# Peptides against a protein of PDB entry 2AKA, part 144

Target 1, 299 residues: chain A of PDB entry 2AKA
Amino acid sequence: MEDLIPLVNRLQDAFSAIGQNADLDLPQIAVVGGQSAGKSSVLENFVGRDFLPRGSGIVTRRPLVLQLVNSTTEYAEFLHCKGKKFTDFEEVRLEIEAETDRVTGTNKGISPVPINLRVYSPHVLNLTLVDLPGMTKVPVGDQPPDIEFQIRDMLMQFVTKENCLILAVSPANSDLANSDALKIAKEVDPQGQRTIGVITKLDLMDEGTDARDVLENKLLPLRRGYIGVVNRSQKDIDGKKDITAALAAERKFFLSHPSYRHLADRMGTPYLQKVLNQQLTNHIRDTLPGLRNKLQSQL

## One batch from the design tools (peptide; made by RFdiffusion4, then SolubleMPNN)

Design b2_p22_3_s4 (from b2_p22_3, 12 letters changed)
Fold by OpenDDE base, seed 2:
Structure b2_p22_3_s4 (fold): chain B 299 residues (1-299), chain A 22 residues (1-22)
Amino acid sequence: as target 1 above (299 residues)
Amino acid sequence: SSSFEKELEKLFEEIDELVKKL
């Protein structure tokens, strides 16, 4: 079963090379959420490295196809610079920024053209995610006034596809009923069949409040449920807090919290990664026969 | 391209073999 994700990665790379990425309904997981919802931190916690662009406003400005591959070695490769192996993840961050700026320019604009990044690591499960630009309502700096709609249109190109699973990332310290991630997911998946909920910032909730009902799937039910995570704070990131130490602190948070201790074995970033690997593998198995028939009819 | 078609055919064969084992 572990070999299905690498096969789909090879298909994805082949189609990317011919420029047909947008037209194929490949089994994948699109990551959606508002700005500062914690999407980038979740992805970095899977890898155990700081490698994504950081800042205020729209940080992700192109889709990032992140292909995680379990390996005995640790390195990254970009599809746009084949044969270059990155072992310094700071160089990976700089390459994402440079490749983004090459296409979008300096105006903080967006492009629907994906960046394809493969990360080999002993610390990851086989998993492919598409990180999408964070939803925003207010243009910042020199962003175009319609940036909200441009982002929305870009997200819709992915999340409307039948074989696309949706990882909806919502912060717990904001009104979940107003979550941009859950709103867009509900629009394209009204029955909640393709959506996986991630609740971030559980450690930043007001005193005497908790997200128990959400995490127990009682408030806004999704067939695939919700998983709570605790990311590093901005202070922890700026202070270069180790991700391994942060994952240990996350585990401690769930175990020690009265509202979450009974859920602790079904919470946290490592559990999320496992669930996503299993769900993607099963989804590939279920969709591949139909995809094969479609592709064979086009040859 | 003929090379792309051959690569796809190979990938489909590998997929078929994996699906049969599942």
Scores: peptide ipSAE 0.154, ipTM 0.790, DockQ to the pose 0.521
Fold by OpenDDE base, seed 3:
Structure b2_p22_3_s4 (fold): chain B 299 residues (1-299), chain A 22 residues (1-22)
Amino acid sequence: as target 1 above (299 residues)
Amino acid sequence: SSSFEKELEKLFEEIDELVKKL
């Protein structure tokens, strides 16, 4: 079943090559969340490498189509530089930054033109995600004053599509009712049919508080439910704590926490990756017949 | 382009074959 995702990746690449990215309702998962919600950390934890741009403000300024492919080898490839294999993930980060700056310029503006990155690794399941710019209300640096609306409009181009699943990333140490991710998801998916909730920063909640009711799908129910994760702290990232040790610490967190122990087998980054692989595979299977018919009618 | 259409058709055929095996 995992082989459907690589085939859809080939479709995505073909459509990207002809500039028709925006008009196609391909089965995909769009990642949405406020700034500092932990989106980039979740994606890096899937790969087991530090490879995404880091910084203050809007880090992701173009959609990043991240195609994870299970392979015996570990390397990355960009669609915009075909034939170049990246084995140093620091060079991957630098290429994302350079390619972003090439299109957006120095003003830290945004562009709706995707970057297509494929990562081959023995440590990943087949999974394609579209990382979208973090929602923000405050322009940072030389960003245009309407940057909030530009980001929203960009997100809407993806999340309004019927075949788009939404990975809504929300921090637990903030009021979930105020989650930017869940707000936008509810706007375009009011019945919660396409939305998967991710709750980050469970380790940063105030003493005596927990997100149990959220994770049990009792507070703000989504049909596809919620998965809690524990990302590396900024201190751990700066200290070069390896992702493997972080995943072990995440497992220990859920197993040792009184409120989450009973959920521990349905929590954490490895479980999230598995669920997303399964959800995307099933979604592809269900949507491809309709997509084929639509495309054939347009040819 | 005619080449793109052929590539899409091939990809859809491959997908259909995989879906049938699932």
Scores: peptide ipSAE 0.190, ipTM 0.802, DockQ to the pose 0.523; fails the geometry check
Fold by OpenDDE base, seed 5:
Structure b2_p22_3_s4 (fold): chain B 299 residues (1-299), chain A 22 residues (1-22)
Amino acid sequence: as target 1 above (299 residues)
Amino acid sequence: SSSFEKELEKLFEEIDELVKKL
């Protein structure tokens, strides 16, 4: 079963090379969330490196197919520049920015054309995620006035597909009932069969409040449940706080919090990564026979 | 297109082998 994710990665690369990415219902996990929901931090915590673009407003402007591969060595490769191994993750960030700008221009527009990034690391589980632009209501800078709808349309191209799992990232310090991630997930997955909830910013909730009912799957039930995480603060990121130290602090947070202590073994970034690996593997197993038959009929 | 089709056929063979082991 461990080889199923790499196999789907090869399919993704093959279809990306021919420009048919949009029409394929490959088993995948799409990451959705509002701007500043903590999506980028969750993905960087999986890798243990800072490598995603940072900034105000819409940071992710193209879908990023992030293929994590467990390996004895640590390096990154892009599909658009095969044979170049990146060992400096700042160069990875710069390449994402450059490749984004090459297609979208300098106006901070969006494009539905994916960037395919593979990260080999001894510190990752095999996992493929599609990071999608953050949902926004307010255009920034030179963005078109309809940018909200453009982002929504782009997200819908992924999340409406039957074989797409949805990683819905919501901040706990905002009204979860109004979460953009949970709203879009409910629209396309009304029975909550394809959605995994991630609750970020649990450490930023007001004193005397907690997300226990959400994390216990009692408030807005999802078949695949919710996982709470604690990301680095903006201050910690600016201060270059190590991700390993942040993961230790996350563990301590859940263990020490009265409302979350009993859930601590089913919370945090390492547990999320494990769950996503298992969920994706099982999902590939269940969907791949049908996909094979469909693709074979089209050849 | 022929190279792509051959790659897909190979991938499908690998899929079939993996699915049988599950």
Scores: peptide ipSAE 0.139, ipTM 0.785, DockQ to the pose 0.627
Fold by OpenDDE base, seed 4:
Structure b2_p22_3_s4 (fold): chain B 299 residues (1-299), chain A 22 residues (1-22)
Amino acid sequence: as target 1 above (299 residues)
Amino acid sequence: SSSFEKELEKLFEEIDELVKKL
């Protein structure tokens, strides 16, 4: 079972190399959410490194196929830079930015062409995620006025695929009924079969409020449920607060919070990573026979 | 490319082996 995700990664790489990414319904998890929903922080918390672009507005401007591979060594590799091992994750961030700018230009435009990044680490479970541009209604800088629709169209290319699971990232300190992530997920997955809810910013909720009903899957039911996480604050990120310390603080948050204590063992980034690994593995197992048949028919 | 086809064939063989074990 542990080899299923790496096998699909090899398929993804092979198809990415020939530019045929659009036609294959590969089992994958697409990460969706509004700008500043905390998507990038969730992904960095999985790796335990700061390596994703940060800033205001649309930071992710190309799909990032993030292939996490459990390994005894820690390094990153890009498909566009074969043979180059990155051990400094700041250099990984810079390469993502440079490769994004190479394709999109300096206008902060978007491109549907993925960046393929593989991260080997002893701190990760095998997991492949496609980080997608954050949904926004407000163009920034020289972005085209229709950037919202361009992002939406890009997301739809992934999330409409039947074998695509959706990691819907929503901040708890915003109206969850109006969550961009949950809206797009509901549009393409009306029965909530493919959607996993992630609730961020639980630590930033107003006093006397909680997301208990959401996390208990009572408010907006998803078959795959919700997992709450507590990310580092922007101040903590800028201050380079250790992710391990942040994960300990997250655990403490759930254990100490009267509304979440009973859920604490099913919350937090480590649990999310485990659940995603398991769900992706099972999803690959269930879809692989059909995928094989489709691929054979195309040869 | 012939290289890509060979890689796909290998991947299909591996898929077939995995599917048989499932």
Scores: peptide ipSAE 0.119, ipTM 0.780, DockQ to the pose 0.642

Design b2_p22_4_s1 (from b2_p22_4, 13 letters changed)
Fold by OpenDDE base, seed 2:
Structure b2_p22_4_s1 (fold): chain B 299 residues (1-299), chain A 22 residues (1-22)
Amino acid sequence: as target 1 above (299 residues)
Amino acid sequence: SSEFQKKLEELFKEIDELVKKL
């Protein structure tokens, strides 16, 4: 069963190469969240490297198909740069930026054309995620005034698919009832069957407040539940704080917090990665008979 | 392309074998 995710990755790459990514409804996890919700930090924490574009505004401007593969070696490969192995993750970031700008131009526009990135690492579980542009209401720079709707339409191409799981990333230091991630998830998954909640910025909540009821699945219940995480602060990122040290600090946060101590073994980035691997593996197994029949019709 | 078709056939065989084991 450990080979199910790599098998789907080979399908994904094959269909990407012919421009038919959207037609197969492949089992996948789409990552959705508002701008600055902490999506990029969650993905970087899985890899243990700084490799995603950073900045103000819409940072992710194309879908990023991130294929994590457990391996004895650490390197990255792009589908658009076959045969080039990246061992410097700063070069990975620069390639994402360059490939994004090549298609979207300098106006910070968006494109629905995915970037396919595979990361081999001893520090990852097999996991495929589709990082989607952050939802925003305010155009930045030369972005068109309808950028909010363009992003929404792009997200809908993924999250409306029956075989798409939704990783809804919401910051705890904002009103969760108004979370853009949970709103879009509720629109396309009204029964909460395909949605996994991630709560970021738990360390930035106002004194005397907590997200316990959300994390216990009591406030806005999802069948797949919620997982809390603590990402590096912007100061920690700017100071190049090591991700391993940040993961240790995250564990300490949950263990030391009176409201979260009893949940600590079911919280944090390492637990999230494990849950996502298991959820995706099981989801592939459940969808595999249907996928077999679809492939047979293409022969 | 013929290469794509061959790749699909290979992937189908692998998936078909896995489905039979479910």
Scores: peptide ipSAE 0.376, ipTM 0.893, DockQ to the pose 0.644
Fold by OpenDDE base, seed 5:
Order: C-alpha cells, then sequence, then structure tokens
Structure b2_p22_4_s1 (fold): chain B 299 residues (1-299), chain A 22 residues (1-22)
C-alpha cells in the first residue's frame, strides 16, 4: 500500500506533461482556505523548509502539485525542468515565482495550469497535495476586479471532483462560521465525506476562548474530523525560527493548554501529516478499481 | 504520442496488478 501514492504521482506527471486536462478524476487532496489562513505554513512544516512564495495578497497564483516522497536524500525537482535537482530551497521558491510569472505575466494574475513540484526528503511521509490560490474578496495591485470569482472557479475545478479530498484550512482567530474553506467545502461536500478540517492560529485566539468544540467535531461535524495546528508567527518567520523548534513549540502548546491537552495526541503538524498519508493511501485504494477501468477505456 | 500511450499502458499494468491484490 505504501506504493500507491508514488503510482498516482506518476499518473499526475504523465497527464501534466501532455497539457491535456485528462478527464481522469485522480485521487488527490486539494488544499483550500482564505488568504492568510496558514496554508503555506502547513505545507512548509511538512517539508521542514521555507520554500513557498511569500507576500501580501494572493501568493499562490497557480495550483501547486506538491509531491512529498520519503527518500534517503533531500532535494526537489520540478516537472517543467526535469533533471535539475534543487538542494537549496530558496532556489525552489525562486523557481516557483519565476515559473508562475512566466505563465501569468507581471500583473499578478492567476492561471489554472499546475506547477508540479516533487520533494524528496528523509523527513516526510509520502503525500501529495494540491495547493490552491487563497480565496480573497479584494483585488490587489493590478489584479482584475473579478479575481475573487476567477479563484473560486479555479478551486471548483478541483474540489467538485468526486475523487478529490478537501483539506479545509481555517484560522481559529476568525469566525469559523464564516470560514471560506468550510463554506466551499460544504457547498461541494454537503455531507462532509471528503473534507478534512485544519484549524490554524489556535495560539492567537482571545483569552478565555477556545476551539474545543470544533476540534472535538461537535460544532460542524466532518466524517474525517478536524486537526488543530500551530504555525510559526510572521515574527518567527522573519526571525528565521527553524521549523523543528516550531514543531516542538506546537506540541508544547497542545500539551499545556487546558482545553486541548486531552486532544494533544491527535493534534499538531506531525499528526496531520500522518493522517493525510493514511487518508490519501486509503482513498487511492478505494478509487483504484474505478481508475483502472477509466484508464483501460483510454488504451 | 506513441510514447505517452506506452507510458499509460505501463501504468495501467501496474494498476491492474494492484487491483488484483485488493
Amino acid sequence: as target 1 above (299 residues)
Amino acid sequence: SSEFQKKLEELFKEIDELVKKL
């Protein structure tokens, strides 16, 4: 079963290389959330490296197919520049920015054409995620006035597919009832069968408030439940706080918090990564017979 | 392309064998 994710990665690469929107509903996890919800930080915490573009407004402007592969060595490869191994993750960030700009131009527009990035690391579990542009209501810079709808339409191309799992990232320091991630997830998955909830910024909640009811799956129940995480603050990122220390601080946060201590073993980024690996593996297994039949019809 | 088709055939064989083991 450990080989199922790499197999799907080969399929993803094959279909991406031909530029055809293959009518294949591949088993995948799409990451959705509002701007500043903490999506990029969650993904970087999986890798243990800073490698995603940063900035104000819409940072992710193309879908990023992030393929994490457990390996004895640490390096990254892009599908668009095969044979080039990146060992400096700052160069990975720069390549994402350059490849984004190559397609979208300088106007900070969006494109539905994915970037395929594979990261080999001894510190990752096999996991493939599709990072999608953050939902926004306000155009920035020279973005088109309808950018909100363009992003929404792009997200819908992924999340409406039956074989797409949804990683809905919501900040705890905002009204969860108004979470863009949970709203879009409920629209396309009204029974909560395909959605995994991630609650970020638990450390930034007002004193005397907590997200216990959400994390216990009591407020907005999802079949796959919720996992709380604590990301680095912007100050910590700017101060170059290492991700390893941040993960230790996250563990300490859950263990020491009166409202979350009893959930601590089912919280945090390492647990999230494990759950996503298992959920994706199981989902691939469940969808594989249907995928086989679809592939056979294309031969 | 013929190369793409060959790759799909290879992937199909891998998937087919996995499905048989499920």
Scores: peptide ipSAE 0.319, ipTM 0.874, DockQ to the pose 0.650
Fold by OpenDDE base, seed 3:
Structure b2_p22_4_s1 (fold): chain B 299 residues (1-299), chain A 22 residues (1-22)
Amino acid sequence: as target 1 above (299 residues)
Amino acid sequence: SSEFQKKLEELFKEIDELVKKL
């Protein structure tokens, strides 16, 4: 079963190379969330490296197909830069920025054309995610006034697909009923069959408040439930706080918090990574016969 | 393209083999 995710990676790469990404409903996980919801921090915590663009406003401006592969070695590869191995993750960040700007131009616009990034690491489980642009209501800089709708339309191209799982990232320090991630998920998955909830910023909630009812799946129930995580603060990121130390602090947070202690073994970034690996593997297994038949009809 | 078709055939074979093992 460990080979199912790498197989789908080969399919994704093959379809990306021919520009026909739109016609194949590949089993995948799309990551959705508002701007500043903590999506990029969750993804970087899986890798244990800082490698995603940072900034104000829309940081992800193209879909990023992030293929995590468990390996004895640590390096990254881009599909658009065949044969180049990146061992410096700052160079990975710069390449994402450069390749984004090459297609979108300097106007901070968006493009539906994916960037395919594969990361080999001993610290990851096999996992493929599609990071999507953060939902926004306000154009930043020279972005077009309809950027909100452009992002929405781009997200809909992924999340409407039946074989797409949705990782809905919502901050706990905001009203969850107003979560952009959960709203779009509810629109395309009204029964909550394809949606996994991630609750970030649990450490930034007001004193005397908690997200216990959400994490216990009692407030806005999803069939696949919710997983809480604690990401590094912006201060911690700017201070280059070690991700391993941040993961230890996250574990301590859940274990020491009165409202979350009983959930601690089903919370945090390592548990999220494990759950996503299992969910994706099972989803691939369940969809593979249908994918086989679809491919056969195209031969 | 002919190259794409060959790649699809290769991928189909891999998937077909995996489906048989399920």
Scores: peptide ipSAE 0.309, ipTM 0.869, DockQ to the pose 0.615
Fold by OpenDDE base, seed 4:
Structure b2_p22_4_s1 (fold): chain B 299 residues (1-299), chain A 22 residues (1-22)
Amino acid sequence: as target 1 above (299 residues)
Amino acid sequence: SSEFQKKLEELFKEIDELVKKL
């Protein structure tokens, strides 16, 4: 079962190389969320490294196919730069930025052409995610005025696929009923069959408020449920606070919080990673017969 | 490309074998 995700990764790489990603409904997890919802922080917390572009506005401007592979060694590889092993994750960040700018230009535009990044690490479970541009309503810089719709159209290319699971990232310190992530998920998955909810910023909620009902799947029920996480603050990120220390703080947060203590073993980044690995593996297994038939038709 | 086709054939074989084991 552990080999199913790597197998699909090889398919993804093969199809990405020829630009035919659209023809195969590959089992995958698309990550969706509004700007500043905490998507990048969740992904970096899986790796335990700072490697994603940061900033205000639209940071992810191309789909990032992030292939996490459990390995005894730690390094990254890009599909567009075969044979180059990155051991410095700051260089990984710079390469994402450079490769993004190469295709989109300097105007902060978007492109539907994926960046394929594989990260080998002893600290990860096998997991493939497609990080998508953050939903926004406000163009920044030289972005086209219709950037919101361009992003939406890009997201729809992924999330409308039946074999696409949706990791909907929503901040708890905002109205969850108005979550961009949950809205788009509900549009394409009205029965909540393909959507996994991630609730970030639980530590930033107003005093006397909590997201217990959401996390208990009572408010906006998803078949696959919700997982709460606590990311590093922007101050902590800027201060290069160690992710391992942040994960320990996250665990402490859930254990010490009266509203979340009883959920603590089903919360946090490590649990999220485990759940996503399991769900993706199971999803691949369930879709594999159909994938076999589709692949046969391409021969 | 011929290389791509070969890769697809290899991947198909792997998937086909896995499906047979399900």
Scores: peptide ipSAE 0.365, ipTM 0.890, DockQ to the pose 0.657

Design b2_p22_4_s2 (from b2_p22_4, 12 letters changed)
Fold by OpenDDE base, seed 1:
Formats: C-alpha cells, sequence, structure tokens
Structure b2_p22_4_s2 (fold): chain B 299 residues (1-299), chain A 22 residues (1-22)
C-alpha cells in the first residue's frame, strides 16, 4: 500500500501535462480555510522548511499540488521546470511566487491552473495535498471586487468531486461555528464523510476557554474527526524559529494543557501527517479500481 | 493485488506514451 500515493502522483503529473486537470476525479485531499487560518504553516510543518509564499491577504493564488515523497535526499522539483532540483527552499518559495505572477499578472488575481510541486525529504511521509487559495471577504490591492466569489468557484471545482477529501483548516481563536472552512465543507459534504477538521491557533485562545468539545468531535461531528495543531507564531516565523523546536513546543503544549492532555497522542502536526497519509492511502485503495475503469474508457 | 498493480503499470505506460506524443 505504500506505493499508492506515488502512483496517483504520476497520474496527477500526466494529467497536468496534458491539460486535463479539470475532468478527472482523482483521489486527493484539498486544503481549505480562510485567510490566515494557518494552512501554509501546517504544510510547512510537514516538510520542516519555510517554502510557501507569506504575506498579508491572499497568498496562495493558484492551486498548489504538493506531493510529499519520503526519500533519503532532500530536494524539490516543479513539474513546469523538469530536471531542476531545488535544495534551497527559499528558491522554492521564489519559484512559486514567480510562477504565480507569470499566470495571474501583477494585479494579484487568481488562476485555477495548478502549480505542481514535489518535495523529496527523509522527514516526510508520502502525502499529496492540494493547497487552495484562502477564502476572503475583502479584496486587497488591485484584486477584483468579486474575488471572494472567484475563490469560492475555484474551491468548488475541487471540493465538489466525490473522490476529493477535504482538509478543513479552522483557527480556534475565532468562532468555529462561523468557520469558512467548515461552512464550505458542510455545503459539499453535508454528512461529513469526506472532511477532516484541523484546528489551529489553540495556543491563542482566551484564558479559560478551550476547543475540547470540537477536538472530541462533540460540537460539529465529522466522521473523520478533528486534529488540533499549534503552528509557529508570525514572530517565530520571522525570527526563523526552527520547525523541529516548534514541533517540540506543540507536543509540550498538548501535554501540559489540562483540557488537551488526554488527547495529546492524537494531536499535533506529526500525528496529523500520519493520519493524512493513512487516510489518503486508504482512499486511493478504495477509489482506484473505479478510477482505472473510468480512465480505460477514456483512453 | 499483484494483478491490479500490473494493470495500473500498463495504464501508466499508456498515459506516458500519450503525454510523450504531445
Amino acid sequence: as target 1 above (299 residues)
Amino acid sequence: SSEFQAQLEKLFKEIDELVSKL
């Protein structure tokens, strides 16, 4: 079963190369969440590197197909730059920014055309995620006034697909009942069969409050449950705080918190990565026979 | 199954061949 994710990665690459990205319901995980929900930080914590664009407003402006591959070596490759190996993850960030700007222009618009990035690392499990633009209500800069709807339409192209799992990223320091991620997930997955909840910013909750009921799957039940994570603060990111140190701090947070201590072994970024690997592997196994038959009928 | 794997590998080869012709 360990080779199922790499297999689907080859399908994704093949379909991306022929421009047929829109027509195939590939088994995948789409990452959804509001702006500043912590999506990029979760993805970077999986890799253990800073490599995603950062800033105010809409940072992710194209879908990013992030293919994590366990390897003895650490490097990144883009599908649009075949044969170029990136070992500096700052260069990876710059390439994402440049390739985004090449397609969207200077107006910080969005494009539905994916960027395909593969990261080889000894520190990752095999995992493929599609990072999607953050949901927003307010245009920034030269963005069109309808940017909210453009983002929603783009997200819907992914999350409406039956074989798409949804990683719904919600900050704990905001009203979870009003979470944009959970709302869109509920719209397309009303029974909560395809949705995995991620709760970020648990360390930023008001003193005397907690997200225990959410994490215990009691408030807004999802079949696949919720996983809490603690990301680096913006100050920690700007200060280039080591991700390994941040993961240790996350573990300490859950173990020391009275409301979360009993959940600590089912929380945090390493556990999330493991769960996503298992969920995706199982999902591929279950969907691949049907997908193969569909593909054979189209060939 | 090993048979399923072999069928998928064949499908991938076919896809790769199609992509190479574009």
Scores: peptide ipSAE 0.062, ipTM 0.674, DockQ to the pose 0.058
Fold by OpenDDE base, seed 4:
Structure b2_p22_4_s2 (fold): chain B 299 residues (1-299), chain A 22 residues (1-22)
Amino acid sequence: as target 1 above (299 residues)
Amino acid sequence: SSEFQAQLEKLFKEIDELVSKL
């Protein structure tokens, strides 16, 4: 069972190398959310490092295939830069930015061509995620006026696939009924079979409000449920607050909050990682026989 | 490429081995 995710990673790398990613329904988790929903922070919290591009507007402009691999060593490797081991995660960030700009140019456009990043770490569970551009309605800078639709079309290439699980990231301090992530998930997964809800910014909710009903799966039911997380604030990120300290603060938040204390063992980033690892592993197991047959027919 | 085909064949074998254990 432990080797299922690494096996699919090898398949994913092989197909990425030939540009055929679009034709294969590989078991994967696509990460979707509006701009500033906290997607990048969730992913960085998994790794325990700052390594994703940050900024205002659309930061992720290419799909990022993030392959997390549990290892005794900590380093990153890009598929486009074979043999180079990155131990400085700031250099990882810079490489993502450079490789993004190489393909999209300076206009902050988007490209459907993935960046494949593998991170080896003792702090991760085996997990593959596809980070997708944040949904937006407003072009920034020299972005084309139809950027919203370009992003949507790109997301649809992933989330419409039957073997794609959807990690829908929504901020709690916004109207969850109007969540871009939950909206797109409901469009392609109306029965909520493939969608996992992540609720961020629980610490930024107005006094006297909570997301208890959402987290208890009562408001917008998903078969795979919801997991609340508390990310670092932008100030904490800019101040390079240690992610380990942030994870401890997240745990404290859930344990001390009257509305969430009873859920605390099923909340937070470590629990989310565990759930995603388990769900992806099980999903690969269930889909692998069909995938084998499909692949064999394409040879 | 011949290398790609060889990689795919190896992956298929690994898939077959895993599927047989399921």
Scores: peptide ipSAE 0.083, ipTM 0.747, DockQ to the pose 0.706
Fold by OpenDDE base, seed 2:
Structure b2_p22_4_s2 (fold): chain B 299 residues (1-299), chain A 22 residues (1-22)
Amino acid sequence: as target 1 above (299 residues)
Amino acid sequence: SSEFQAQLEKLFKEIDELVSKL
């Protein structure tokens, strides 16, 4: 079973190289959420490196196919520059920005053309995620006034596919009934079969409030449940707080919080990685026979 | 391309081997 995710990665790369990325219902996990929901922080916490573009507004402007591969070595590779190994993750960030700007220009526009990034690390489980642009209602800079709908249309290209799992990222310090991630997930997955809930910013909730009922899957039930995480604060990111120290602080948060202590072994970034690896592996196993038949009919 | 076809055939063989073990 350990080879199933790498096999799908090779399929993704092969189809990306011929421009047919949009036509294949490959087993994958699409990451959806509003702007500032904490999506980029979750992905960086998986890698243990700062490597994603940061800023105000729409930061992710192209789909990022992030292929995590467990390895004895740590380096990154892009599909668009094969053979170049990146060991400095700041250079990875700069390459994402440069490759984004090459296609979208300076107007902060979006493109549906994916960036394919593979990260080899001893600190990751095999996992493939598609990071999608954050949902927003407010255009920034030279963005077109219909940018909200352009983002929505881009997300729909991924999340409507039957073999797409949805990682719905919602901040706990906002009304979860109004979560953009949960709304779009409910639209395309009304029975909650393909959706995994992630609740961020649990440390930023108002005093006397908690997300216990959500995390216990009692408020808005998903078949695949909810996982709470605590990301670094913006101050911690700006101060270059180590991700390993942040993961220790996350564990301490869940263990010490009276509302979450009983859930602590089923919360946090390391548990989320494990669950996503297992769910993706099982999903590939279940979809692979049908995918094989479909691919054979295209030859 | 012939290279792409050869790559797909290899991937199909690997898929068939994996599916047979499921």
Scores: peptide ipSAE 0.103, ipTM 0.762, DockQ to the pose 0.730
Fold by OpenDDE base, seed 3:
Structure b2_p22_4_s2 (fold): chain B 299 residues (1-299), chain A 22 residues (1-22)
Amino acid sequence: as target 1 above (299 residues)
Amino acid sequence: SSEFQAQLEKLFKEIDELVSKL
């Protein structure tokens, strides 16, 4: 079963190379959430490196196909830069920015054309995620006034696909009923069959409040449930706080919190990574026969 | 392209092999 994710990665790369990315219902996990919901921090916590663009407004402007591969060595490769190995993750960040700007120009527009990034690391499980632009209502800079709708349309190209799982990232310090991630997930997955809830910013909730009912799957039930995580603060990111230390602090948070202690073994970034690996592997197993038949009929 | 078709055929063989082991 460990080889199923790498196999789908090769399919994904082959389809990307021919420009047919949007038309194929590949088994994948699309990451959705509002701006500042903590999506990028979740992905960086999986890798254990700072490598995603940061800033105000829409940071992710193209779909980022992030292929995590367990390996004895640590390096990154882009599909658009075949044969170049990146060992400095700051150079990875710069390449994402440069490749984004090459296609979208300087106006900070969006493009549906994916960037394919593979990260080899001893610290990751095999996992493929598609990071999508953060939902926004307010254009920033030279963005077109309809940017909200352009982002929505781009997200819909992924999340409407039957074989797409949805990682819905929502902050706990905001009304979950108003979560952009859960709204879009409910629109395309009304029965909650394809959606995995991630609750970020649990450490930023008001005193005397908690997300226990959400995390126990009692408030807005999803078949695949919810996983709470504690990301690094912006201060911790700016201060270059070590991700390993942040993961230890996250574990301590759940274990010490009266409302979450009983859930602590089913919370946090390491557990999320494990669950996503397992769910994606199982999803590939279940969808691969149908995908094969569909692809064969198109030849 | 003929190259893409060859890549797909290779991937299909690998899929079939993996599916047969499940």
Scores: peptide ipSAE 0.115, ipTM 0.769, DockQ to the pose 0.694

